# Ledger of designs, part 99: peptides against a protein of PDB entry 5TUV

Target 1, 107 residues: chain A of PDB entry 5TUV
Amino acid sequence: KEVIDRLRYLKAEIEDLELKERELDQQKLWLQQSIKNVMDDSINNRFSYVTHEDICNCFNGDTLLAIQAPSGTQLEVPIPEMGQNGQKKYQINLKSHSGPIHVLLIN
Target 2, 107 residues: chain B of PDB entry 5TUV
Amino acid sequence: AQECQNLEVERQRRLERIKQKQSQLQELILQQIAFKNLVQRNRHAEQQASRPPPPNSVIHLPFIIVNTSKKTVIDCSISNDKFEYLFNFDNTFEIHDDIEVLKRMGM

## One batch from the design tools (peptide; made by RFdiffusion4, then SolubleMPNN)

Design b2_p18_3_s3 (from b2_p18_3, 6 letters changed)
Fold by OpenDDE base, seed 2:
Structure b2_p18_3_s3 (fold): chain B 107 residues (1-107), chain C 107 residues (1-107), chain A 18 residues (1-18)
Amino acid sequence: as target 1 above (107 residues)
Amino acid sequence: as target 2 above (107 residues)
Amino acid sequence: TEIEIYGEIPSNFTFSIS
């Protein structure tokens, strides 16, 4: 009796959780589309930038490279491995398919 | 009994997924708010200055920031069309996306 | 961004930052 009741309870709860999960999935899709729409707006796109000062305020004492690349740009950061010269390789590989990549040195 | 245990495991699994999805949703909300605040800030700033910023003084979204030591030597190879970049560092580096930058900016 | 592996990148310009 108790086992049967527990089974019924759990099944009902799982069903409710499934509904909640689907709701969250839909909300995520909606919000992602909303963000895309906001960012693609011509006026918003015009003002979609940060300044050198903004970046400098976020980071101190380091060399900073700002890499502006189109959405969809391929980014490869290979796991550092020992090179033939005995030094670990630290690399970033970028490949864009939709436009040029722009790099700024922020001092 | 075994079925109860299986359902309890499934229940817990779903609860954890829901929690993760809720967190991701909240993150997206914050991203949208940050972007809107950025746009508002820039619009206000340009209105006060009565001019847009110089083209090379700003970093348009999307972008990433590469952070490395001042002592790090960076070698960069660029394709003729600037669609492909190869960065070589003699030391470690950090990569930060524009979302994190906006967070650090307090947007 | 999506991390992908691709072939060697041809380069027409090389510079160093130190």
Scores: peptide ipSAE 0.029, ipTM 0.858, DockQ to the pose 0.083
Fold by OpenDDE base, seed 3:
Structure b2_p18_3_s3 (fold): chain B 107 residues (1-107), chain C 107 residues (1-107), chain A 18 residues (1-18)
Amino acid sequence: as target 1 above (107 residues)
Amino acid sequence: as target 2 above (107 residues)
Amino acid sequence: TEIEIYGEIPSNFTFSIS
């Protein structure tokens, strides 16, 4: 009896949790669309940038490359496996499909 | 009894997943706010300066920042249309997206 | 950012930063 009651309770709770999860999924979807709309707005897009100073304030002492690429650009960072000469390879591969990639040396 | 245990495990799994989704939703909200703040900042700055910044002085979203040691040698191969980039580093590097940069900027 | 894998990258320009 106790087990049966617990089972019933758990099943009901799980159903409620499923509803909550679906609600969150919908909220995420709508928010993502909202963000996209905001970013795609012509006025917002015009002012969607950071400065060299902004970047320098965020990082210290290292070489900084800023890579600006269109949305949807493919980014590949392979696992640093051993090369033919026994040294690890550290690589970044970028492929854009909608426009050129721009690289700036910041620091 | 075993079914009860299974459902309890499932319940806990769903609770954790919901928690994660709630966190992700909050992150998206913050991203949207940060972007709007960035746009507002830049609009105000350009109004005060009565001109846009020089084209090569800003990094337009979306972008990534590559951070590596000053000692790191970076080789870059670029396609003729600048749609494809291959970066080779002789040491480790870090990649930071524009979202993280906006966070570090306090947007 | 999502990591995507693709084939060989053709290149006609190479430079080094040191």
Scores: peptide ipSAE 0.028, ipTM 0.855, DockQ to the pose 0.082
Fold by OpenDDE base, seed 1:
Structure b2_p18_3_s3 (fold): chain B 107 residues (1-107), chain C 107 residues (1-107), chain A 18 residues (1-18)
Amino acid sequence: as target 1 above (107 residues)
Amino acid sequence: as target 2 above (107 residues)
Amino acid sequence: TEIEIYGEIPSNFTFSIS
């Protein structure tokens, strides 16, 4: 019957899609580990930086802060609310759990 | 008929997830390429200069960039253990990660 | 200046956002 044939087709296709999704999941895990290994390499880590010029070329006419912090550092940007003086609070909260945080003024 | 409809909905959901995962995988590939290009650039530059850049002239990965108007007043308070930072701005700001910076650099 | 920093700022880090 037509409905039975359609059901069989859909079930077979879904099975193929499940295989494809698992393949992509494995590829993602592999690539993430590859990136981690490349970045953790001593030589690559030595040269894993950008310059002030690099940053200035990416952004124009602004005050630029560069914040260096360990992986896993928590970044919170609260929704701006009115302060006691009637001024909105624009804040960034950083919390590191493994090391110090460094801040550079670029321009 | 209802079973057929349920399977078609599931099929569509899986197709969308696969598409999203494919896109995420491509982004990871680009990140790895950008990082490798950055390392290669810096290695070549230091070879030409015959010295590493001054410590305060570079920003090591990982980092974030905060940009705001030059008229914005920024207050930064640091905890005693230097693990917690609080930034206060009197105006709006933007945050950009190192991945976006590398993209803007053309890496 | 338009930026006021309270406390000592450390050196290099590796950063991620949670």
Scores: peptide ipSAE 0.033, ipTM 0.861, DockQ to the pose 0.061; fails the geometry check
Fold by OpenDDE base, seed 5:
Structure b2_p18_3_s3 (fold): chain B 107 residues (1-107), chain C 107 residues (1-107), chain A 18 residues (1-18)
Amino acid sequence: as target 1 above (107 residues)
Amino acid sequence: as target 2 above (107 residues)
Amino acid sequence: TEIEIYGEIPSNFTFSIS
């Protein structure tokens, strides 16, 4: 009897959790679309930039590359593997489909 | 019963997913706010300067930042189809997206 | 330093930063 009651309780709770999860999924979808719309707005797009100073203030002491690429550009970072000379390979692969890519050496 | 235990595990799994989704949703909200603040900052700055910034002085979203040691040698090659770009590093590097940059900027 | 890596760049283009 206790087990049966617990089963009923758990099933009901899981059902409630399913509803909650779906609600969150919908909210995420809505917010993502909202962000996209805001960013695609002509005025907002005009002012959607950072400066070299902004970047320099965020990082220090290293070589900094800024890679500007269109939305949807694929970024891959393979797991480092040993190269032919015995050195690990550290790589970044980019694949753009919708526009040019600019690389800026910040410092 | 075994079924009861299985449902309890399922319940816990769903609870964890919901928690993660709630966190992700909050991050998206912060991203939207940060973007709006960025736009507002830039609009105000240009108004004060009475002109837009020089074209090559800013980095338009979206972008990524790659930072590595100043001793790191970086090689870049473009594939034959001109859509793939390979960056080779002789040492480790870090990648940061524009969202993280905005966070570091305090937007 | 600014490097345009897409657009008018030949497919066999390579560059190094050190």
Scores: peptide ipSAE 0.028, ipTM 0.860, DockQ to the pose 0.153

Design b2_p18_3_s4 (from b2_p18_3, 6 letters changed)
Fold by OpenDDE base, seed 3:
Structure b2_p18_3_s4 (fold): chain B 107 residues (1-107), chain C 107 residues (1-107), chain A 18 residues (1-18)
Amino acid sequence: as target 1 above (107 residues)
Amino acid sequence: as target 2 above (107 residues)
Amino acid sequence: TEIEIYGEIPDNFKFSIS
């Protein structure tokens, strides 16, 4: 039956796609680890910075805050809600578990 | 048959996921390249200057950039140990991670 | 990635710097 044949074909194709997806997952994992290793290298870490000029060239005309925080620092942006004064709250919450957070004003 | 249609829908979903994962892999590759280019740039620059940049003149990774209008009022509450930050803005803002910054820098 | 915050956010944005 045509339907039966189509079903078999689709099932086989889906199985092949599952294999491809798993392969991509493995590649992602490997690449992520590679990036981590590169960034954690002592020499690379020493030179892993940008300048104020770099930032200003990327963003101009606004107030800029650079937030330097340890790995694992949590960043939360709550859904804007109406404040007590009737104004929407635009808020950022930062929480570090491993060290102090440093904030720089760039202008 | 309904089962055939269901499998076709699933097939399409899987194809889309695979496409997304392929794109994500490309982004990771670009991130790694950008980081390596950043390191190379900084190493070369310091070699030319024969000294590292002043400590307060650079922003070390990882970091995020928050930008908002110059008219935006920003209130910041900081814990004593600087482990927690609360930012309140009276207007909208943007958040950009270091990866995006590197992209904008053309790394 | 870039997160531009306007008056509308579908859900709480949360991530950790790694």
Scores: peptide ipSAE 0.083, ipTM 0.859, DockQ to the pose 0.035
Fold by OpenDDE base, seed 4:
Structure b2_p18_3_s4 (fold): chain B 107 residues (1-107), chain C 107 residues (1-107), chain A 18 residues (1-18)
Amino acid sequence: as target 1 above (107 residues)
Amino acid sequence: as target 2 above (107 residues)
Amino acid sequence: TEIEIYGEIPDNFKFSIS
Protein backbone atom coordinates (compact mmCIF):
# COMPACT_ATOMS: atom_id res chain seq x y z
CA LYS B 1 0.00 0.00 0.00
CA GLU B 2 2.93 2.25 0.58
CA VAL B 3 3.98 1.77 -3.03
CA ILE B 4 0.45 2.31 -4.24
CA ASP B 5 0.17 5.49 -2.23
CA ARG B 6 3.48 6.69 -3.62
CA LEU B 7 2.33 5.97 -7.15
CA ARG B 8 -0.87 7.91 -6.62
CA TYR B 9 1.06 10.79 -5.17
CA LEU B 10 3.54 10.86 -8.03
CA LYS B 11 0.84 10.72 -10.66
CA ALA B 12 -1.01 13.57 -9.03
CA GLU B 13 2.16 15.62 -8.74
CA ILE B 14 3.06 15.01 -12.38
CA GLU B 15 -0.36 16.22 -13.38
CA ASP B 16 0.15 19.38 -11.35
CA LEU B 17 3.54 19.86 -12.96
CA GLU B 18 1.97 19.56 -16.39
CA LEU B 19 -0.38 22.36 -15.51
CA LYS B 20 2.48 24.46 -14.21
CA GLU B 21 4.50 23.91 -17.37
CA ARG B 22 1.59 24.96 -19.56
CA GLU B 23 1.16 28.04 -17.44
CA LEU B 24 4.80 28.94 -17.92
CA ASP B 25 4.51 28.39 -21.66
CA GLN B 26 1.60 30.77 -21.80
CA GLN B 27 3.40 33.33 -19.70
CA LYS B 28 6.41 33.15 -21.99
CA LEU B 29 4.24 33.68 -25.03
CA TRP B 30 2.54 36.68 -23.49
CA LEU B 31 5.80 38.18 -22.32
CA GLN B 32 7.39 37.74 -25.73
CA GLN B 33 4.48 39.51 -27.33
CA SER B 34 4.68 42.22 -24.70
CA ILE B 35 8.34 42.78 -25.44
CA LYS B 36 7.64 43.03 -29.15
CA ASN B 37 4.88 45.53 -28.54
CA VAL B 38 7.08 47.63 -26.28
CA MET B 39 9.95 47.65 -28.74
CA ASP B 40 7.71 48.41 -31.70
CA ASP B 41 6.11 51.37 -29.98
CA SER B 42 6.99 54.53 -31.85
CA ILE B 43 8.14 56.41 -28.78
CA ASN B 44 10.17 53.52 -27.44
CA ASN B 45 11.67 52.91 -30.85
CA ARG B 46 12.78 56.52 -30.98
CA PHE B 47 14.76 56.06 -27.78
CA SER B 48 15.96 52.51 -28.34
CA TYR B 49 19.65 53.24 -28.69
CA VAL B 50 22.95 53.10 -26.89
CA THR B 51 25.84 55.51 -27.21
CA HIS B 52 29.40 54.85 -28.24
CA GLU B 53 30.32 55.63 -24.66
CA ASP B 54 27.94 52.95 -23.43
CA ILE B 55 29.64 50.37 -25.61
CA CYS B 56 33.13 51.47 -24.68
CA ASN B 57 32.23 51.21 -21.02
CA CYS B 58 31.11 47.63 -21.54
CA PHE B 59 34.31 46.49 -23.23
CA ASN B 60 38.01 47.12 -22.89
CA GLY B 61 40.47 48.34 -25.49
CA ASP B 62 39.64 45.85 -28.21
CA THR B 63 38.45 46.60 -31.69
CA LEU B 64 34.70 46.92 -31.47
CA LEU B 65 32.29 46.61 -34.35
CA ALA B 66 28.64 47.40 -33.96
CA ILE B 67 26.46 45.66 -36.48
CA GLN B 68 22.99 47.03 -36.97
CA ALA B 69 20.85 44.58 -38.83
CA PRO B 70 17.13 44.21 -39.30
CA SER B 71 15.15 41.47 -37.65
CA GLY B 72 15.58 38.11 -39.27
CA THR B 73 19.12 38.71 -40.42
CA GLN B 74 21.07 35.49 -40.65
CA LEU B 75 24.30 35.21 -38.71
CA GLU B 76 26.71 32.43 -39.54
CA VAL B 77 30.06 31.72 -37.96
CA PRO B 78 31.77 28.80 -39.66
CA ILE B 79 34.08 26.53 -37.76
CA PRO B 80 37.60 27.82 -38.29
CA GLU B 81 39.34 25.90 -41.03
CA MET B 82 42.71 26.22 -42.66
CA GLY B 83 42.78 28.69 -45.48
CA GLN B 84 44.79 28.59 -48.66
CA ASN B 85 47.68 30.26 -46.87
CA GLY B 86 47.58 27.78 -44.03
CA GLN B 87 45.96 30.20 -41.63
CA LYS B 88 42.73 29.43 -39.85
CA LYS B 89 39.77 31.32 -41.21
CA TYR B 90 37.70 33.14 -38.68
CA GLN B 91 34.59 34.37 -40.43
CA ILE B 92 31.26 36.00 -39.88
CA ASN B 93 28.62 35.79 -42.58
CA LEU B 94 25.63 38.09 -42.45
CA LYS B 95 22.66 38.00 -44.73
CA SER B 96 19.67 40.25 -44.43
CA HIS B 97 16.38 39.72 -46.16
CA SER B 98 14.53 42.87 -45.21
CA GLY B 99 17.00 45.72 -45.32
CA PRO B 100 20.57 46.89 -45.41
CA ILE B 101 23.07 46.09 -42.71
CA HIS B 102 25.03 48.91 -41.13
CA VAL B 103 28.40 48.41 -39.49
CA LEU B 104 30.04 50.89 -37.16
CA LEU B 105 33.57 50.89 -35.88
CA ILE B 106 33.41 52.00 -32.28
CA ASN B 107 37.16 51.96 -31.69
CA ALA C 1 8.64 -0.49 -7.65
CA GLN C 2 9.83 -0.10 -11.21
CA GLU C 3 6.78 1.95 -12.09
CA CYS C 4 7.43 4.13 -9.08
CA GLN C 5 11.00 4.67 -10.21
CA ASN C 6 9.87 5.52 -13.72
CA LEU C 7 7.44 8.10 -12.42
CA GLU C 8 10.08 9.58 -10.17
CA VAL C 9 12.35 9.97 -13.18
CA GLU C 10 9.53 11.59 -15.10
CA ARG C 11 8.77 13.89 -12.20
CA GLN C 12 12.38 14.96 -12.01
CA ARG C 13 12.50 15.56 -15.76
CA ARG C 14 9.45 17.78 -15.57
CA LEU C 15 10.81 19.65 -12.58
CA GLU C 16 14.00 20.39 -14.48
CA ARG C 17 12.06 21.61 -17.51
CA ILE C 18 9.95 23.84 -15.31
CA LYS C 19 13.06 25.22 -13.68
CA GLN C 20 14.54 25.98 -17.09
CA LYS C 21 11.35 27.63 -18.24
CA GLN C 22 11.24 29.72 -15.09
CA SER C 23 14.78 30.88 -15.74
CA GLN C 24 13.98 31.73 -19.33
CA LEU C 25 10.95 33.67 -18.21
CA GLN C 26 13.02 35.60 -15.70
CA GLU C 27 15.50 36.47 -18.43
CA LEU C 28 12.71 37.80 -20.61
CA ILE C 29 11.44 39.89 -17.73
CA LEU C 30 14.90 41.31 -17.22
CA GLN C 31 15.17 42.05 -20.93
CA GLN C 32 11.95 44.00 -20.87
CA ILE C 33 12.99 45.88 -17.76
CA ALA C 34 16.38 46.68 -19.24
CA PHE C 35 14.83 47.99 -22.43
CA LYS C 36 12.34 50.13 -20.56
CA ASN C 37 15.12 51.52 -18.41
CA LEU C 38 17.15 52.30 -21.51
CA VAL C 39 14.26 54.16 -23.08
CA GLN C 40 13.64 56.13 -19.91
CA ARG C 41 17.30 57.01 -19.58
CA ASN C 42 17.52 58.28 -23.13
CA ARG C 43 14.24 60.10 -22.93
CA HIS C 44 15.32 61.88 -19.78
CA ALA C 45 18.73 62.69 -21.21
CA GLU C 46 17.28 64.20 -24.34
CA GLN C 47 14.85 66.24 -22.29
CA GLN C 48 17.70 67.65 -20.26
CA ALA C 49 19.75 68.39 -23.36
CA SER C 50 16.69 69.68 -25.19
CA ARG C 51 17.92 67.87 -28.29
CA PRO C 52 18.52 64.39 -29.61
CA PRO C 53 22.03 63.03 -29.79
CA PRO C 54 23.94 63.31 -33.04
CA PRO C 55 22.84 60.53 -35.37
CA ASN C 56 26.32 59.09 -35.76
CA SER C 57 26.90 58.98 -32.02
CA VAL C 58 24.34 56.32 -31.19
CA ILE C 59 23.67 52.72 -32.06
CA HIS C 60 20.04 51.87 -32.58
CA LEU C 61 18.66 48.52 -31.54
CA PRO C 62 18.78 45.81 -32.67
CA PHE C 63 22.51 45.34 -32.93
CA ILE C 64 25.34 43.02 -32.09
CA ILE C 65 28.85 43.81 -30.97
CA VAL C 66 31.89 42.05 -32.34
CA ASN C 67 35.06 42.52 -30.37
CA THR C 68 38.53 41.34 -31.25
CA SER C 69 42.12 42.23 -30.53
CA LYS C 70 43.49 45.52 -31.80
CA LYS C 71 46.00 43.44 -33.71
CA THR C 72 43.36 41.44 -35.52
CA VAL C 73 43.19 42.11 -39.23
CA ILE C 74 39.63 42.45 -40.37
CA ASP C 75 38.54 42.14 -43.97
CA CYS C 76 34.97 42.88 -44.89
CA SER C 77 33.21 42.20 -48.15
CA ILE C 78 29.91 43.93 -48.68
CA SER C 79 27.31 43.39 -51.35
CA ASN C 80 26.18 46.34 -53.40
CA ASP C 81 22.84 46.45 -51.65
CA LYS C 82 24.50 45.97 -48.26
CA PHE C 83 22.30 42.97 -47.59
CA GLU C 84 25.23 40.59 -47.33
CA TYR C 85 28.43 40.92 -45.35
CA LEU C 86 31.44 38.65 -45.14
CA PHE C 87 33.94 39.31 -42.39
CA ASN C 88 37.33 37.67 -42.31
CA PHE C 89 39.47 37.81 -39.20
CA ASP C 90 43.00 36.56 -38.81
CA ASN C 91 42.30 35.84 -35.15
CA THR C 92 39.47 34.93 -32.81
CA PHE C 93 36.59 37.24 -32.01
CA GLU C 94 33.63 37.47 -29.67
CA ILE C 95 30.01 38.30 -30.39
CA HIS C 96 27.66 39.98 -27.96
CA ASP C 97 24.01 40.78 -28.49
CA ASP C 98 22.30 43.98 -27.46
CA ILE C 99 20.67 42.24 -24.51
CA GLU C 100 24.04 41.43 -23.02
CA VAL C 101 25.19 44.98 -23.64
CA LEU C 102 22.21 46.34 -21.75
CA LYS C 103 23.04 44.01 -18.89
CA ARG C 104 26.61 45.23 -18.81
CA MET C 105 25.32 48.78 -18.83
CA GLY C 106 23.37 48.02 -15.69
CA MET C 107 20.00 48.62 -17.25
CA THR A 1 28.98 36.86 -21.03
CA GLU A 2 31.47 37.01 -23.84
CA ILE A 3 30.62 34.48 -26.49
CA GLU A 4 32.92 33.05 -29.10
CA ILE A 5 30.69 31.28 -31.54
CA TYR A 6 31.99 28.87 -34.10
CA GLY A 7 30.04 26.53 -36.29
CA GLU A 8 26.32 26.21 -36.18
CA ILE A 9 24.77 28.83 -33.97
CA PRO A 10 22.73 27.25 -31.19
CA ASP A 11 19.02 27.88 -31.25
CA ASN A 12 19.16 29.97 -28.11
CA PHE A 13 21.77 32.14 -29.78
CA LYS A 14 20.05 32.17 -33.09
CA PHE A 15 20.30 35.85 -33.51
CA SER A 16 17.42 36.27 -35.65
CA ILE A 17 18.50 39.74 -34.86
CA SER A 18 15.08 40.76 -33.74
Scores: peptide ipSAE 0.102, ipTM 0.863, DockQ to the pose 0.033
Fold by OpenDDE base, seed 5:
Parts: structure tokens; C-alpha cells; sequence
Structure b2_p18_3_s4 (fold): chain B 107 residues (1-107), chain C 107 residues (1-107), chain A 18 residues (1-18)
């Protein structure tokens, strides 16, 4: 019957979608590793930087901080809450586990 | 009939998930391209200048950028062990990763 | 989230920017 045929059709399609999803997952993993390898290359690493001018060109009129932290550094931005003085607290928490954090004032 | 409906919902769910994964994959591809372009730009620039830029004039990847109003008061406190950093702002701020910066740079 | 930051800040460094 048409219901049975529809069920078979849907199941077959879902199976195809599962294959597609697995393919994408593998591609993502491969690409992530590829990016890592490219960035870890000694020559590429030597030239993996931006200038102060680059940053200033991307952002105008604001105070800019560049934060350099080792991989795995935890970044926490808590939801702003009312402080003791009735002012909202805007906060960034950084926790590094593998090295120092560098903060650079761009402008 | 109910099973058909359930499978159709599942099919749609999988399609949306695949779409999201495809988008994520495209972003990764763009990241790699942007990085390669950055490296080539810097290599070319240093070749033209016949020397590398001063160490304190560049920001090595990875990094994040925090931007806020010029009027924002920023207080940075570092823990005794240098592993924890607290940034207090009296106003809103934005955080941008190096990937976004490269995008804004047109890489 | 996790980030990767490279650089050094002096021990017990505290500063304010306005």
C-alpha cells in the first residue's frame, strides 16, 4: 500500500542522509587537521601575524585590546548583572592552563 | 501513518543538521584560505621591506580582539599565579576572534 | 569557550584604561 511504500521511501532517504552526514563529519575532521597542520608549519607560523594597522583598519573609533593566550585558555563572559552600585557588571574572565596571557593595547 | 509522520520529522531534522554542517565546513574552508592569504601577504611584505616587522608591531595568531568605547573604563586584574585574568568594564564590549579579523581584513 | 592567546603579562600586573 501507499503507506508501506512511503515508509520504505522515507527510511531509504534517511539512510542516505545518514551517509551524507557521516561524510561531512569526516570532512570536517580532515579539514580541522589540515588547518592545524598548515598553521603548525614552521614557515607559515613565522608569517602568521597581523599588524596594529590591520586591527585598526578593522575597528575604528574604539579602544582595542589584543589578547594573546595559549591554546586551551578558557574565556568566560558572564551575563551582565546588577552590581552593588546599581550598575551592570561587564566582565571577561580568562583562565590559562598552559602559559601566560599577553594583553596589548592597540590604541 | 503516524510512523510516516515521525520519519518525515526526522528527515527534516537531519536535513537541517546537514545544512548546518555544510555551512560549518564552508567556514573552515574559508578559514584555511584566509590564513594562507595572510601568510602570503606577510611574506610578500617582508620581501619588499627586506626585513621582518618589529616584534612588538605585530600580533601573532592566535589572538582575540576586545573592542569597546573610548569612554569605557577597563580594569584588568591578574591573579597571583598569572593563570586567571579579570577584565572589568563599566560599559559593553565586543569580542572578536582572529578568524573574524581575517575576514574583516579581506583575507 | 576556549581561546588561544600568546604573550606575557608581568606578574601581579594590574592596570586601568579609560
Amino acid sequence: as target 1 above (107 residues)
Amino acid sequence: as target 2 above (107 residues)
Amino acid sequence: TEIEIYGEIPDNFKFSIS
Scores: peptide ipSAE 0.125, ipTM 0.872, DockQ to the pose 0.118; fails the geometry check
Fold by OpenDDE base, seed 2:
Structure b2_p18_3_s4 (fold): chain B 107 residues (1-107), chain C 107 residues (1-107), chain A 18 residues (1-18)
Amino acid sequence: as target 1 above (107 residues)
Amino acid sequence: as target 2 above (107 residues)
Amino acid sequence: TEIEIYGEIPDNFKFSIS
């Protein structure tokens, strides 16, 4: 009897959790679309930038590269491997298909 | 019963997924807020200055930041159309997306 | 956002910057 009651309870709870999960999935989808719409707005897009000062304040003491690339740009960061010269290779490969990539050296 | 145990495991699995999805949703909300705050800041700043910032003084979204030691030697190869970039570093580097930058900015 | 890693980039670069 206790086992049967527990089974019934668990099944009911799982059903409720399924509904909750679907709700969250939908909320995520709508929020993602909302963010896209906000960012694609012409006025918002005009002001969607950060300054050199902003970046420097976040990363003091390092050499900083700001890479402005269109959405969908391919980014490759190969796993560091030993090169022919006996040194590990640290690389970033970028390939854009929709427009030029712009790189700024910060500080 | 074995069935009860199986359902309890599934219940826990679903609870964990829901928790993760809730966290992801919160992150998206924060991203949207950060972006809106950025736009507001820039609008206000340009109004005060009565002019837009110089073209090369700002970094338009989307972007990524690459930071590395001041001692790191960076070699960059670029295609004619600037659609392809190859960066070679003699040391490790970090990559940060614009979302993380906005977080660090306190947006 | 998520970083997308794709296939190898062709080696057809025209110049280097140091």
Scores: peptide ipSAE 0.129, ipTM 0.865, DockQ to the pose 0.087; fails the geometry check

Design b2_p18_4_s1 (from b2_p18_4, 8 letters changed)
Fold by OpenDDE base, seed 2:
Structure b2_p18_4_s1 (fold): chain B 107 residues (1-107), chain C 107 residues (1-107), chain A 18 residues (1-18)
Amino acid sequence: as target 1 above (107 residues)
Amino acid sequence: as target 2 above (107 residues)
Amino acid sequence: EVIEIDPNTPYNLSYTLQ
């Protein structure tokens, strides 16, 4: 009797959790679309930038490259492997399909 | 019963997944807020300056920041259309996305 | 590793290659 009751309880709870998960999935989808809409707005897009000062305030002491590229740009960071010269390769490969990539050197 | 145990495991799995999704949703909300705050800041700043910032003084979203030592030698190969970049580093580097930067900025 | 730049990514992307 206790086992049967526990089974019924668990099944009912799992069903409730399934509904909750679907709700969260939908909320995520809508929020992502909302963010996209906000960012794609012409006025917001005009002001969607950071300054050199902003970056410098976030990072200190190193060489900083700011790479601006369109959404969907592919960034490939190969696993460091030993090169022919006996040194590990540290690389970033960028491929944009919708627009040019812009690079700024910060400090 | 084994069935009860299996359902309890399933229940726990779903609870953890829901928790993760809730956290991800919160992160997206914060991203949207940060972006809106950024836009407001920039609008206000440009109004005060009565002019837009110089073209090469700002980094437009989306972007990434590459952070590496001052000692790191960086070589860059660029395609003619600037759609493809190859960066070679002789040392390690870090990559940070614009979302993280906005967080560090306190947006 | 291939990463697409997406402002809607729910997680911060931070990579340290060593």
Scores: peptide ipSAE 0.084, ipTM 0.861, DockQ to the pose 0.057
Fold by OpenDDE base, seed 5:
Structure b2_p18_4_s1 (fold): chain B 107 residues (1-107), chain C 107 residues (1-107), chain A 18 residues (1-18)
Amino acid sequence: as target 1 above (107 residues)
Amino acid sequence: as target 2 above (107 residues)
Amino acid sequence: EVIEIDPNTPYNLSYTLQ
C-alpha cells in the first residue's frame, strides 16, 4: 500500500520534472537564438568591441594577447608534453574556417 | 522498495540537471545583458567623441585573451591566409573568453 | 582539448595551462 503510493508519487514527480527540463531546454534554445540575432544586428555589430584599456583594466602585470577570430574558430590546447629538450610544450592551435584571425599585443 | 529507491535517485538526478540548466540559462541572460550594455557604452562613447575609435585600438567580438608572464617567450606561426595560428610558449598561460572579459568589465 | 569560440557558451571558457 505505502510502497505503491510512494511509487505513484515519485513517478508523477519525475514526470513533472521532465516537463520542466524540456521547458528549460526550449528556453535555452530561444535565448541562444536571441543572442545570435542581437549580435548579428548591424548596429549592434558595429559597436560590439572592447578597447585596449578595457582589457588592461581586467588584467594586470602580464603579457596580454587579444585574439579576434570569427565564431566557430577552433581553439586547441594540447596537453603539455615533454619536448626534445626536456621542456614541456605549451601550445595553442587556432583554426578558422570563415575568416582571418587577428592578434593584438595589449601589454 | 528497491524500485522506490531507484526512482528517488532518478528524481535527485533530474533535480540536479534542472538546477544546472537553470544556472546555464541565467548565464546566457547575463551574457545578453552584458552585450547590450557594451553596445550602449560604445555608442555613447563614440557620440561624445564624435568619431569612431581607430580600427587597431579595439578588439571586436568574438575574441579571446591569452595571459602569460612577461618573461614568457611566445613564438607564433601564421598561415598565409591568417586562418591558422600556432602559438608556442615556453611557460604556462591562461585563456579567457570575451564573456569573462565583459564580466570583469562590469557589463 | 578543442574548443570553439562561441558567443552563446553558457560557461566561461577560462583555461589555465600548468
Scores: peptide ipSAE 0.071, ipTM 0.864, DockQ to the pose 0.057
Fold by OpenDDE base, seed 3:
Structure b2_p18_4_s1 (fold): chain B 107 residues (1-107), chain C 107 residues (1-107), chain A 18 residues (1-18)
Amino acid sequence: as target 1 above (107 residues)
Amino acid sequence: as target 2 above (107 residues)
Amino acid sequence: EVIEIDPNTPYNLSYTLQ
């Protein structure tokens, strides 16, 4: 039956796709580890920074805050809701677990 | 058959996930390249200057950039343990991560 | 939304709050 054959084909294809997906997952894992190793290298870490000029070249016109925090720092941006004063809340919540947060005004 | 249709839908979903994962891998590769280029740039620059940049003139990774109007009032509250920061804005803002910055820098 | 600053994340953490 054509339907039965189609079902078998689809099941086989899905199985192949599952294998492909797992392969990609493994590749991602290894690549992530590689990136981590590169970034954690003492020399690379020493030079892992951007300048105020770099930021200004990327953004213009408005107030720019640079917030540097340790990896793993949690950032929360609540959905804007009306505050007690009737104004929408625009806020950022940051929580670090491993070190200080540093804030710089760029312009 | 309905089962055939269901499997075809699943097949398509898996194909889309695979495509997304492939894209994510490419992004990771680009991130690694960008980071390495950043490090190389900074090393070269410091060698030429024979001096590291002043501490407050650079932004170390990881960081985020907050962009808002110059008219926006920004209030920052810091927890007692200095690990939590609350930023309140009286208007909208944008958040950009360091990855996007490196992209915009052309790294 | 809760976001972690992670140098290994493939996702762009650029957001516009409005």
Scores: peptide ipSAE 0.082, ipTM 0.864, DockQ to the pose 0.055
Fold by OpenDDE base, seed 1:
Structure b2_p18_4_s1 (fold): chain B 107 residues (1-107), chain C 107 residues (1-107), chain A 18 residues (1-18)
Amino acid sequence: as target 1 above (107 residues)
Amino acid sequence: as target 2 above (107 residues)
Amino acid sequence: EVIEIDPNTPYNLSYTLQ
């Protein structure tokens, strides 16, 4: 029957798609590990920085804070709530577990 | 048939997931390329200058950029070990990660 | 909102606080 043939075709295609999806998942994990290895390399790590000029070229006209922190540092931005004097509370909470946080004022 | 329809829905779902995963892989590849280009640029620059940049003139990865108005008042509380930071702003701000910065730099 | 700094994140972590 035509319906039976269609079912067989769809099942075969889905099986192929499952294989493709698993392949992509594996490639993602591989690439993530590759990036980690490249960034952790001693030579690459030594030169893994941007300058004040770089930042100024990317952003204009405002106060810029550069916050350098170890990978895995948690950044929390609470939903703004009213403060003591009725002003909205705009806040950033940073918590590192593996090293100090460094802050630079740009421009 | 109902079974055919169910499988067609599943097929389409899988196709969309595959598309999303392909896009994520492309982004990771671009991130790796951008990082390698950054490293190459900095190596060349330091070779030309015959010295590394001053320590407080560069921002090491990973980092984030906080952008706010020049009129914004920023208060910062720092823990003794510099592992925790609390920033208070009297106005809104933007946060950008290092990946976006590298993109804006054209790396 | 809690964000973790991860160089292996495929998406940009750009946010604007309103």
Scores: peptide ipSAE 0.071, ipTM 0.865, DockQ to the pose 0.058

